# Designs tried in a protein design run: peptides against a protein of PDB entry 4KTY. Part 179

Target 1, 266 residues: chain A of PDB entry 4KTY
Amino acid sequence: YVLNDIGVIFYGEVNDIKTRSWSYGQFEDGILDTCLYVMDRAQMDLSGRGNPIKVSRVGSAMVNAKDDEGVLVGSWDNIYAYGVPPSAWTGSVDILLEYRSSENPVRYGQCWVFAGVFNTFLRCLGIPARIVTNYFSAHDNDANLQMDIFLEEDGNVNSKLTKDSVWNYHCWNEAWMTRPDLPVGFGGWQAVDSTPQENSDGMYRCGPASVQAIKHGHVCFQFDAPFVFAEVNSDLIYITAKKDGTHVVENVDATHIGKLIVTKQI

## One batch from the design tools (peptide; made by RFdiffusion4, then SolubleMPNN)

Design b2_p25_3_s2 (from b2_p25_3, 10 letters changed)
Fold by OpenDDE base, seed 4:
Structure b2_p25_3_s2 (fold): chain B 266 residues (1-266), chain A 25 residues (1-25)
Amino acid sequence: as target 1 above (266 residues)
Amino acid sequence: TTATPDYSFLEYELDLQEIKDKILS
């Protein structure tokens, strides 16, 4: 999880799982320097650079361009005219070196690109890291730990009543670290995500969230555990929006979000 | 090095209507 410079990323759909290689290149010339530059751009104190909690959180913010002119600009509108299409990238090296050279955000990325670059960043700094793919990944937009699907009285979905969404798949990272800031037992793998999905205390960042805590339903611990929990374990709540403005829960499905979570094992 | 774009990589938001119809059918 540190020494491998080539990885496998799972993508596609739950019923059509696909894989691709990704070159992390954490040992290539200029990459470590770029990672340090990223932390410099984040104005990260030296004292914090040795703390994987702070580093991973800063990394989750800085790998995306939002808020802080970080590394990657995301694009999901299938319009990539002003940069490189996300699927054209084959590794982290070119992205990071371009960022270092241009000192401007690199266009464009989607989840696996963010995760790939973030994985390089973490590994460069000695933090064991891996990419995790979640199929049927929920995006809880209102922090209620559920995926709301609103229905009209005729049974048709009204997508305008919520900003919640479900991705066919989503990639993020898990970073290995101790969590002295959390109760005993919640160290180990921590979910971190550099794909700009939700604002976390003023910035588009996510994690580190204790995987162990989340697995046991503990979402009260920093950072962003509720969001990560919702990504993998949200219930689909089918709510009928009545004409009188009332909402009635018609169905609850706890089996589809996070249908499959895949990561490469050692 | 960049390669030819493979649009099969793209992540996208699922159609909730299709999900509903499939799951609640």
Scores: peptide ipSAE 0.427, ipTM 0.833, DockQ to the pose 0.505
Fold by OpenDDE base, seed 1:
Formats: C-alpha cells, sequence, structure tokens
Structure b2_p25_3_s2 (fold): chain B 266 residues (1-266), chain A 25 residues (1-25)
C-alpha cells in the first residue's frame, strides 16, 4: 500500500467490470518535492505535516483545483479543448510534474485521475492508501442521506426538481491511520476523496471518514461521514410532485446504491 | 507521456429514468 508504484483501478459498470493499470510513481524524481510543494501551496503548518488526519484532509482539497488552485481541474462535459482528455493519462507522475513546473492547475481529470494522483500523494508521504471503486455511487447534494428522485404524475423523472445524481462508478481513496479523535475501533481505513463533489466546511474536500464507523451506521464523526455514507448506502426515494404542489413518496429502494464496492487487496 | 484516449473509461451520471424503469418494472 506504500511500496507499489503501479496499481489497478476498477471502472465501468456493475454488469461489466473493467480494470486498467495506473502508474503512481511515488519514488520518481521530483514527486516528493512536488508533494511538499502542494502542502506549501496549501499553507499547511509544519507541525501538521506529520499528522495523517490533517495531511489527508489537506490533500483531498489540494488535489482538486477548486478554491485553492490545486493540482487537477475536473471535466465531465466531453470538451477538453484546453488540456489533456482525462482518459489519456497513464499515471500520476506527468500530472504532478506539470503542476510543479507550471504552478497552475492541470487539465483535465475525472474520478480515477483524482484518485490516482491522490494515491500518489498519500503514498509519497508514507500514508498507506488504496483506491476504491463504488458502482452506482450516489451524490447526495443536500446531506439528507437519501437519493431524492422527483417524478411527474406520468411517472417521468422531473430533472428540474431532482438535484441528486448517481454515477455509474466513482473512485475515491482509503488511507490507513489511527484516529485518536474518534472512539476506539474507528481507526484503520479512512475514506478520503479529492474529486470535487461537495463543499465541506468551506472547501471542496472530503474526509477522512472512518470506514468502520460508517459500516456501523455512525455518521456523526468527522469528517464528512454523512456524505460518504450516502455514496454507498442512500435509499432511492421516488417522490411524485402533484399538480396541487404536494409531494407523495411512491416508492423506496434500499438495494441499488453502492451495489458493489471493489478495491485491490494486494 | 499520455496514451490514446479511451472514452469508454469515462465516468458519467446514470439516466435516472432508465434506473426507475428497470428497478420498478
Amino acid sequence: as target 1 above (266 residues)
Amino acid sequence: TTATPDYSFLEYELDLQEIKDKILS
């Protein structure tokens, strides 16, 4: 989880699982220097740089360009006119070295690119890390732990009212650390995500969220546990918006979000 | 260096209507 510089990323759909290689290159020349530069750009105190909780949270913010001119600009509109298409990247090294050289955000990334670069960042700094792929990954945008799908009376989805969404797949990271700030048993793997999805206390960042806490239904612990929980456990709530303005819950499905979560074990 | 883009690798939002029809069918 630290020494491997080549990894496997799962992608595709739950019925058609695919894999690709990704070169992390955490030992390549200039990569450690770039990771330190990232923390410098974040204005991270030296005293905090030895704390994996602080480092992983800062990393989740800085690997994306939002808020702080971090490493990667995301794009999901299939228009990549001012950079490199996300699927053209083969590893983290070129991205990180370009960022260090240009001192400007690199274009473009999607979830696996963010996760790949973030994995390099974590491993480079001695934090055990792995990439996790979640199929049918929910994006709850109002922190109610539900996927609210609004329907017209004819049964068609009302896209104007429906703000939540579901990704075919989404990649994030898990980082291994102790959590002295949490109850006993909630250390170990922590979910962290650098793909800019939601604002967390003023910045686009996510985690560290205790995987064990989430598995036991505890979402009250820092950081961003409700959001991570919703990604893997949200119920689909089908709500019919009536002509009279009332909302009626027509159906609830608790079986499809987070249908499959995959990570490499070695 | 970068490889030739593989657009089959892209992350995308699912069509919620298709999901509804499939699940509730």
Scores: peptide ipSAE 0.480, ipTM 0.848, DockQ to the pose 0.520
Fold by OpenDDE base, seed 3:
Structure b2_p25_3_s2 (fold): chain B 266 residues (1-266), chain A 25 residues (1-25)
Amino acid sequence: as target 1 above (266 residues)
Amino acid sequence: TTATPDYSFLEYELDLQEIKDKILS
């Protein structure tokens, strides 16, 4: 994982799975220095830099520009006038070097760009890491472990009331580490996500969340396990908002979220 | 260097109405 400088990222839709190459370039000139610079910008103490838990959590915050003028600005509105369209990037190197040179966030990224840069960051620092793609990925906006889809009485989706959303696909990272802060058995792969989705204890960051814990339904462990769990396992709850203010659950679908989760095998 | 943009890569939010129609119809 650490030695591979070129990877494959899965994208598209569950019924149309596609792959693209991504150059991580963790051994390219200036990249390690840039990763150290990122931690410097985060004002991370030297004592914490040897702890993959702290490093991955800081990385998840710093790879996105929110809160801390981190590496990448996300854009999903199909307007990229002041930067590079997300799909134009082919690897992490140009992004990281631009960030180091300009000392300003780089525009623009979407999930695979965030994940690609974050993968480089982790691997540069000796943390085994891989990119994971989740098709039909839920975004639980209120941390209730379900996708609440509000309907009008006529059955049409009420977009104003519906705050949760579903991505066609979303990718994040898994980082390998021990978790002495968790019960035995919850080390190994940890989900971390630098794509800014939800605020976690004051910052747009996510993880590390124990994959083993999530797999077995344990969402009580730090960090952000409920959010990651919801991404891959939320039920779709169709709720009719009545004119009298009452809510009625019309349907529950437990089969669509997290339809497929894939990662490159090495 | 950057490649020519391929918008087929884009991540987007699904239309929940379409999802509903597919699932519940």
Scores: peptide ipSAE 0.467, ipTM 0.845, DockQ to the pose 0.514
Fold by OpenDDE base, seed 2:
Structure b2_p25_3_s2 (fold): chain B 266 residues (1-266), chain A 25 residues (1-25)
Amino acid sequence: as target 1 above (266 residues)
Amino acid sequence: TTATPDYSFLEYELDLQEIKDKILS
């Protein structure tokens, strides 16, 4: 396989798909050293650094700053006064080198920045990786594999009760590896996500989750398969919260979440 | 170096009310 140092990331909305270039720079001076430094900061045992399952899971945790003062601080509030706006980044190199130099989290990123840096990390360490964009990407925050949208009796969304959300788009990574910890046939592409969304056994991390497992509905397979499944295949459940405290399912929509998943072949 | 910010790149949470109205209208 030829690992390109420049890639294309899909973004925007399902009805307005856009692309941008991203420089991974995995061969640039200091980048591999920085990736090793990231694993050092994670206190990853040397014996595990050759295992793509462990490496990708550690990477998903360390590319975000939560829990462990990892690489990137996310920001989605349109306030970037103490750093670089997410859209100003053009590649992974400046981010990783800044992290290595300052030894402090770099501000700021959103999903494609996390995915870009994570892609560099994976590729630097010899793990085939690509970025995946999911339009209408669900965020199931209670691990019930559905998007619960609570409605008032008048039909308006109850924002206080509704905790799940949907992104216009979300980027994560797929990493190629064998999965001896899973049944035969569930190796290959594994979903991993460094954008801090949900806590996974004590840390903001996600994956590796077998793409084949997700595709066939095997959400019981480690790691974080239910969350990844929900991102791409959640039903929208409209629940009316009655004044008497009862809940009634008014409607179910199985056609909107994960409308389009786009990735480039390696 | 970094490029001039282009806010068209930003991801954001969709308005669930708009989604609801579109689907159930």
Scores: peptide ipSAE 0.472, ipTM 0.843, DockQ to the pose 0.517

Design b2_p25_3_s3 (from b2_p25_3, 11 letters changed)
Fold by OpenDDE base, seed 2:
Structure b2_p25_3_s3 (fold): chain B 266 residues (1-266), chain A 25 residues (1-25)
Amino acid sequence: as target 1 above (266 residues)
Amino acid sequence: MTATPDFSFLEYELDLQEILDKIKS
């Protein structure tokens, strides 16, 4: 397979799909060295650096700055005074080289920036990888495989009680690898996500989660399959929290989440 | 090198009330 150093990322909304170019630059000077440096900062054993399962999981943690002073600081508040606005980045190279030079997290990223840098990291280390965009991407924060939307008695959303959320779109990565730790048939594409969303056994990381497992509803398979499953297939559960403390399910919508998942073939 | 910021790229959390209103309509 030929790994392209320039890619296309899908973004926008389901009814207004857009694309942008992203320069991965995995062959540029200093990029491989930076990827190795990232694994050094993670204190990853040399013996594990040849295992794509370990590498992709470490990468999902280290591409974000949380927990471990990783590569990118996320920002979604439209305030980017102390760095570069996420939309100003055109590729991974400047980000990775800045990280290597400064040895401090780079500001700022959103999902496609995280996915772009993570894609460079994976490809640089010989792991086939691609970016996936999910429109109406759910964020299940309590790992119950559903979106709990709490309503006031008047029928309006109670934003204080509602902790789950839905992104207009979200990008993550799929990495190709065998999964000897899973039953036969669940190798191949694995979902991995470096955008800091949920804590996974003590760190903001996600995956690798078998795409085949997710597709067939096998959420018991490591790693983070329930979260990834929820991103693409959560039901919206509208719950009225009554003043007396009782909860009543008012509506269930099984059609809103994961309306479109787009990826490019490698 | 960075490009001029384009806010059309930004991801954001959807307004759940708007989603609900669409479902009820």
Scores: peptide ipSAE 0.435, ipTM 0.824, DockQ to the pose 0.516
Fold by OpenDDE base, seed 5:
Structure b2_p25_3_s3 (fold): chain B 266 residues (1-266), chain A 25 residues (1-25)
Amino acid sequence: as target 1 above (266 residues)
Amino acid sequence: MTATPDFSFLEYELDLQEILDKIKS
């Protein structure tokens, strides 16, 4: 298993790449018990706990508080009055131990905090895992593999109609496992994401999606491959919504999304 | 324990208008 309990997380912007240390602490006292507690809260049966596909999918759901009273509450509005600012965390241990003791979601996290805690969870349960940072990370909310940006007739973005968005950067995890549920060759690294972004068959979760499948455009493979593919390979489609109800594509940009994907070798 | 907050870590949604303006220029 991975013995390195301190990692490096990339963040910032593509033209200003930054790094920070993160303490995973997967071997510290109480952490394994907390990970088991997380699976207990998810009501995961014992037989499923030996399956990394099920474990990683459950983990992606439970590391966020949505739906199931999971570990972390996200906050992106710069208001952290009822908890700890996301940037104040230095590792996973304090978060997981607080969750175990309080039995309530911990506030607050953003993508790297979710990814850090999720990385600890995976490694603690014997699943090799790493954090991945994607700069210009797309959020496709209608599963059409495009960033649909609607414009007013004056050329300004219509924020009311535009539901898709782009993060300056976004962190998620890759977990190493076999995928007997997929064709041969699509095991290995699987993208999983615990940051609550989209509902996946009833819960805010994401993955495991085969990295090899995504690289080769196989978006039909479970789980959530279209969403992960869109995060790294969406075109920006600027559409003018005319008063007569017609839509006209004015601009297409295939160069912005997924400009850089960075991960530390484990 | 937690460290002093550093707001430089925060992720945010990009201004799509700004991106468009750059494309047009």
Scores: peptide ipSAE 0.444, ipTM 0.827, DockQ to the pose 0.514
Fold by OpenDDE base, seed 3:
Structure b2_p25_3_s3 (fold): chain B 266 residues (1-266), chain A 25 residues (1-25)
Amino acid sequence: as target 1 above (266 residues)
Amino acid sequence: MTATPDFSFLEYELDLQEILDKIKS
């Protein structure tokens, strides 16, 4: 994992799975220096830089620009007038070097760009990492482990009341580490996500969340396990919001979220 | 070293109404 400087990222839709190459370039000139610079910008204590738990959590925060003027600005509105369209990037090197040079967030990224840059960051620092793609990825906005979709009385979705959403696909990272802060058996792959989705203890960051814990339904362990669990295992709850303030569950769909999770095998 | 933009890569939110319609069908 650490030695591979070119990777494959899965994207598209569950019925039309596509792949693209991504150059991580963790051995390119200036990239390691930039990764160290990122940790410097995060004001990360030197003693913590040897702890993959702390490093991956800081990385998940710093690869996105929110809160801390991190590396990448996300954009999903199809307007990229003040930067590079997310799809134009081919690897992490140009992004990281631009960040190091300008000392300002780089525009623009979407999930695979965030994941690509984050993968470079982790690998540069000696943390085994891979990119994971989840098709029909849920975004639980209120951490209740379900997707609340509100309907008008006529049965149409009320977009104003509905805060939760579902991505056609979403990419995040898994980082390999021991978790002495968790019970035995919950080390190994940890989900970490630098795409800004939800605030976690004051910052837009996510993880590390034990993949083993999530796989077995243990969402009580740090960090952000409920959110990651919801991304892959949420039920869609369609709720009619009555004018009298009452809520009625009209439909429940347990089949749409997390239909397929894929990662490159090495 | 940027490539020509390919909008097929874009991540987007699904239309929840379409999902609901499929459930009802």
Scores: peptide ipSAE 0.443, ipTM 0.827, DockQ to the pose 0.513
Fold by OpenDDE base, seed 4:
Structure b2_p25_3_s3 (fold): chain B 266 residues (1-266), chain A 25 residues (1-25)
Amino acid sequence: as target 1 above (266 residues)
Amino acid sequence: MTATPDFSFLEYELDLQEILDKIKS
């Protein structure tokens, strides 16, 4: 999880799982320098650079361009006219070196690109890291640990009211670290995500969230555990919004979100 | 190194109506 410079990323559909290679290149020339540059751009104090909690959180913010002119600009509109299509990238090296050279965000990425670059960043700095793919990945927009899907009275989804969404798949990272800031037992793998999905205390970042804590239903611990929990375990709540303003729960599906979570084992 | 775009990689939001229809079936 540190020495491997080539990885496998799972993507596609839950019933049609696909894999691709990704070159992390954490040992290639200029990559470590770029990672340090990223932390410099984040104005990260030297004292924090040795703390994997702070590093991973800063990394989750800086790998995306939002808020801080970080590494990658995300795009999901299938246009990509002013950069490289996300699928054209084959590894982290070109992205990071371009960022270092241009000192401007690189276009474009989607989840696996963010995760790939973030994985390089973490591994380059000595933090064991892996990419995790979640199929049927929920995007909880209001931090209520569920997917609120609003329906018209005719039973059709009301897209205007429905703010939460479900991705066919989503990739993020898990980073290995101790969590002295959490109760005993919640160290180990921590979910971190650099794909700009939700604002976390003023920035588009996510984690580190204790995987162990989340697995045991402890979502009260920093950072962003509720969001990560919702990504993998939220129920789909179909709510009819009545004309009188009342809400009626019509359906609950606890089986669709997080149907499969895949990561490469050692 | 970059390669020819492969659209099979793209993330997309699922059609929640289709999911609902399957639930009801």
Scores: peptide ipSAE 0.408, ipTM 0.816, DockQ to the pose 0.507

Design b2_p25_3_s4 (from b2_p25_3, 10 letters changed)
Fold by OpenDDE base, seed 3:
Structure b2_p25_3_s4 (fold): chain B 266 residues (1-266), chain A 25 residues (1-25)
Amino acid sequence: as target 1 above (266 residues)
Amino acid sequence: TTATPDLSYLEYELDLQKIKDEFLK
């Protein structure tokens, strides 16, 4: 979880699971320096740099460019004219070194790129980390622990009303640490996510959220446990937006989200 | 292993179509 510099990332669909290799390169020249630079850019106090809770939370914020001129700019519009298409990256090294050299966010990333770079960051700083892929991953936009999908009468998605979304797959990270700030038993793997999805206490970041807590339905513990819980266990609420302005719940699907969560065992 | 993963957003759109198809059944 720390020494392996080449990994496998799962992607695709639940019925067509695919894998790709990713070079983390945490031992390559300049990478540790870049990780320290990232924390410097975050203006992280030296005293906090020994705390994996703080480090992972800062990392989740800084690996994405939002709010703080972090490492990667996300793009999902299929227009990558001003950078590298997300699919072209093969590892973290080039991204991190470009960031260090240019001192500007690197374009572009999607979830597996964010997760790959974040994994390098964590491992480079001595935090055991792995990438997790969730198939049918929910993005709860309004923190109600459900996916509200608004449909027109013809079955088309009403994009104006639908704020929540479902990824066919989403990648994030789990970092191993103790959680003295939580009750006993909620240490171990913590979900952290650098893909900019939702605002968390003022900036786009996510975690660390106790995997054990989430598995047992505890969403009251910091950080962002409700969001992570929703990613893996949300009901889909299909709501028809009628022409007369009324909303009717047509269906509820409690089985769609989080059908499979996969991580590489090392 | 696959050299290039499918873009998550593109696949997301396909999933929406699948959801739509199931909904309309």
Scores: peptide ipSAE 0.231, ipTM 0.661, DockQ to the pose 0.202
Fold by OpenDDE base, seed 5:
Formats: structure tokens, C-alpha cells, sequence
Structure b2_p25_3_s4 (fold): chain B 266 residues (1-266), chain A 25 residues (1-25)
């Protein structure tokens, strides 16, 4: 989880699983310097740099460009002017070296690119890390642990009222660390995500969230456990918005979200 | 695909056609 510099990332759909190679390059020239530079840009004090909890949380914020002029600019509109299409990247090295050289965010990334770069960052700093792919990954926008799908009376989705969304797949990272800030047994793998999805206490960041805590429904444990829990375990709630302003629950689907979670072992 | 699914894609994946059919009865 630290020494392997080439990996495989799963993507696509649950019924059409695809793989792509990704070069992490954590030992390449200039990469460690760039990772230190990223922490410098985050104004992270020296004492915090030895704490994997703080490092992974800062990394989740800094690998995306939002808030802090971090490493990668996301783009999901299929227009990639003045940059590189997300699908053209094959590894982390070129992205990180460009960031270090230009001192400006690099364009463009999507979830697997964010996860790839973040994986390099973590491994470079001695934190065991892996990429996780979740198929039918929920994005809970209102922090209620549900996917609220609002429907018109004709059965069409009301896009104005529906704020929650579902990715066909989403990639994030798991980082290995002790969690002395949590009860015993909730160390080990921690979910962290650098793809900018939700604001977490003032920044677009996510985690570290204890995987064990999430598996056991402990959503009260820091950080961002409710959001990560929702990504893998939300119920779909179909709600008809009546013309008179009333809401009626039409159906509940507890099986759709998080059908498959895949990670590769080193 | 790597982009956020559009409404058409979501309708298929979330099986909204069944819901529509119930309303059209």
C-alpha cells in the first residue's frame, strides 16, 4: 500500500465493470517535494504533518482546487478548454509536477483522477492507501441519509426539488491509520475523498471516516461519517410533490445504493 | 461514462418507468 507505484482503478457500471491502469509514481523525482509543497500551500504546521488524521484531511481538501487553490480542477461538462481531458491522464506524476511548476491548479480531473493523485499523496507521505470504487454511489445533499427523489404527478423527476443524486460509480480512497480520537476498534482503514462533493466545516473535503464505524452504523464519529455512510447505504425515497404542496412517499428502495464496492489489494 | 448521469440515465437506473406506469393507470 506504500511501495506499489502502479495500480488498477475500477470504473464503469455494476453490470459492465471496467478497469484502467494508473501510475502513482510516489518515488519519482520531485513528487515528495510536491507533496510537501501541497502541505505548505495548506499552511499546515510542522507538528501536524506527522499526524495521518490531519494529513489525510488536509490532503482531501488540497487535492481539489476549491477553496484553497489545490491541485486539481474538476470538470463534468465534457468541455475541457485550456486543459487536459480527465480521461487522458494515466498517472499522478505529470499532474503533481505541473502543479509544483505552475503553482496553479491543474485542469482537469474527475473522481478517479482525484483518487489517483490523492493515493500518490498519501503513499508518498508514508500513509498506506488504496482506491475504492463504489457502484451506484449516492450523493446526499441535505444530510438526511436518504436519496430523496421528487416526482411530478406524471412520474417524471422534479429536478428543481431533487437535490440528491446518484453516480453510476464513484472513486475515493481508504487510508490506514490509528484513530486515538475514536473508541478502540475504529482505527484501520479510513475513508477519505478529495473529489469536491460537499462542504465539510468550511471546505470541500471528506474524512477520515472510520470504515469500521460506517459498517456498524456509527455515523456520529468524525469526520463526515454521515456523508460516507449515505454514499454506500442510502435508501431511495420516491416522493410525489403534489400541486397543492403536499408530499407523498410513493416507494422506498433499500437495495439500489452501494451494490458493489471494489478495491484492489497490493 | 465518467460524468454525472443525466435525468434519462437516472430514470433507467432508478426504474422510474414503473412508477410512471402506476400514475398513468
Amino acid sequence: as target 1 above (266 residues)
Amino acid sequence: TTATPDLSYLEYELDLQKIKDEFLK
Scores: peptide ipSAE 0.165, ipTM 0.644, DockQ to the pose 0.104
Fold by OpenDDE base, seed 4:
Formats: C-alpha cells, structure tokens, sequence
Structure b2_p25_3_s4 (fold): chain B 266 residues (1-266), chain A 25 residues (1-25)
C-alpha cells in the first residue's frame, strides 16, 4: 500500500464495473518535495507532520482547491475549458508537479482524480493508503444520516427540498494509522476524502473516519464519521411533500446506497 | 483506453422513476 506506484481505480456502474490504471508516482522526482510544499501551503506545523491523523486531514483539505488554494479544482459540469478534463489525467505526477510549479490550483479533477492525487500524497509521506470505490454513494448534505428524496403528491421528485444526492460511484481513500484519539480498536483503515463534498468544521475535508467504527455503527467519533457512514449505509427515505406543507414518509430503501464497495487488496 | 469515468446520476434517476411509477399506483 506504500510501495506500489501504479494502481487500479474502479468506476462505472455497479452492474458494469470498470477499471482504469492510475500512476501514483510517489517516488518520482519532485513529488515528495511537492507533498511537503502542500503541507507548507497548509501552514502545517512541523510537529503535526509526523502525525498521520493530522497529515491525512490536512491532505484531505489541501488536495482540493477549496478554502486554501489546494491542489485540484473540481468540475462536474462538463465544462473544462480552462484546464485539463478530469478523464485526461493518467496519474498524480503531472498534477502535483504542475501545482508545485504554478503554485496555483490545477484544473480539473473529479473523485478518482482527487483520490489518485491524495493516494500519492499519503503514500509519499509513508502512510499506507488505498482507493475505495463506493457504488451508489450518498452525499448527505444535512447530516441526518439518510438520503431524503422528496416527492410531490403527483409522484414527481422535488429536488429543491433537499441537497442530498447520490453518486453512481464515488472514490475516496483509506489510510492506515493508529487512532490514539479514539477508543481502542478503532485504528487501522481510516476513510479520508479529498473530493470537496461537504464542509467539515469550516473546510472542505473529510476524515480520517475509522472504518471499524463506521462498520459497527459508531458515528460519534472524529472525524466526519456521520458523513462517511451516510455515504455507504444511508437509507433512502422517500418523503411526500404534501401541499399543506406536511411531510409523509412513503418508503424506505435500506439496500440502495453502498451496494458495492471495492478496493484493491494487497 | 478507458471511457470517461465521470460521475453520473442517470441510473439513480431511473430508480426514482420506478419509485414514481409505484407511487402513482
């Protein structure tokens, strides 16, 4: 999880799983320097740079450009006129080197690009890391651990009543570390996500969230466990918005979100 | 060569249509 410089990223649909290669290049010239530069840009103190918890959290924030002029600008509107289309990237090296050279955020990324670059960052700094793909990945916008789907009385979806959404797939990272800040047993793989999805205590970042904690339904632990939990295990709540303003739960689907979580195992 | 792995809501939206259809029954 540290030594491999080429990886496989899963994407596509749950019924049509696709793979692409990604060159992490954590050992290539200038990459370590760039990772250090990223931490410098984050104004991360030296004492924190040896702590994988802090490093992964900072990396989560800095791999995306939001808030802090980090590495990658996300784009999901199919308009990539001022940069490189996300699909054109084949690895992390060009992105990181461009960032280091230009000292400006690189355009553009989507989840697998963020995950790829973040994976390089983590591995470069000696943190075992892997990319995880979640099919039917929920984005809980209001931190209620469910995906709210509002229906009008005529059955039409009202997308204005919630900002919750579901990705057909989403990629993030898992980083291996001890969690002395958590109860015993919640170390190991930690979910971290650099794709700017939700604000976490003032910044677009996510994690580290204990995978073990999440698997056991413990969402009270730092960082961002509720969000990660919702990504993989939220129920779809179909709510009818009545004309009188009342909401009625019509159906609950507990099987849709997180149908498949895939990662390359060593 | 790999197809563009852009995120999409299409399949989920289709599922919503199924729910809509059931809702109208």
Amino acid sequence: as target 1 above (266 residues)
Amino acid sequence: TTATPDLSYLEYELDLQKIKDEFLK
Scores: peptide ipSAE 0.169, ipTM 0.661, DockQ to the pose 0.157; fails the geometry check
Fold by OpenDDE base, seed 1:
Structure b2_p25_3_s4 (fold): chain B 266 residues (1-266), chain A 25 residues (1-25)
Amino acid sequence: as target 1 above (266 residues)
Amino acid sequence: TTATPDLSYLEYELDLQKIKDEFLK
């Protein structure tokens, strides 16, 4: 989880799972220096750099450009005129070296690019890390642990009222660490995500959230456990917005979200 | 060589047919 410089990322559809290789390049010249530079840009004190909890949280913020002029600018509008299309990247090295030389955010990334670069960052700093792909991944934006899908009377989605969304697939990272700040048993794999999805205490970041805690239904522990829980276990609540202004729950689907979570075993 | 990954996208339509079928019940 630290020594492998080439990995596999899962993507596509749940019924048509695809894989691609990604070059992490954590041992390439200039990459460790760039990771240290990222922490310098974050103004991370030296004492905190030895704590994987702090490092992974800072990394989740700094791999995206939001808030702090971090590494990658995300784009999902299929317009990439001012940079490189997300699909053109083959590894982390070119991205990180460009960031170090230009000292400006690199364009553009999507979830697997964020996850790839973040994986390099973690591994460079001695934190065991892997990429996780979640199919039918929920994005809860109001922290209620459910997907509220508002429908018109004809069954079409009311996009104005519906704020929550579902990705066909989403990639994030798991980092291995002890969690002395949590109860015994909630160390090990921690979910961290550098794709800018939600604000967490003033910044676009996510994690570390204990995978074991989430599996046991504990969402009260830091950091961002409710959001990660919702990504993999949200119920879909279908609500009809009637013409008279009333809302009626039409259906609840507890099986759609998080149908498959895949990671490569090393 | 490595194949380029498909872009991620939002399932804005979900399974509309399934939803519609439930409405008919």
Scores: peptide ipSAE 0.245, ipTM 0.687, DockQ to the pose 0.182

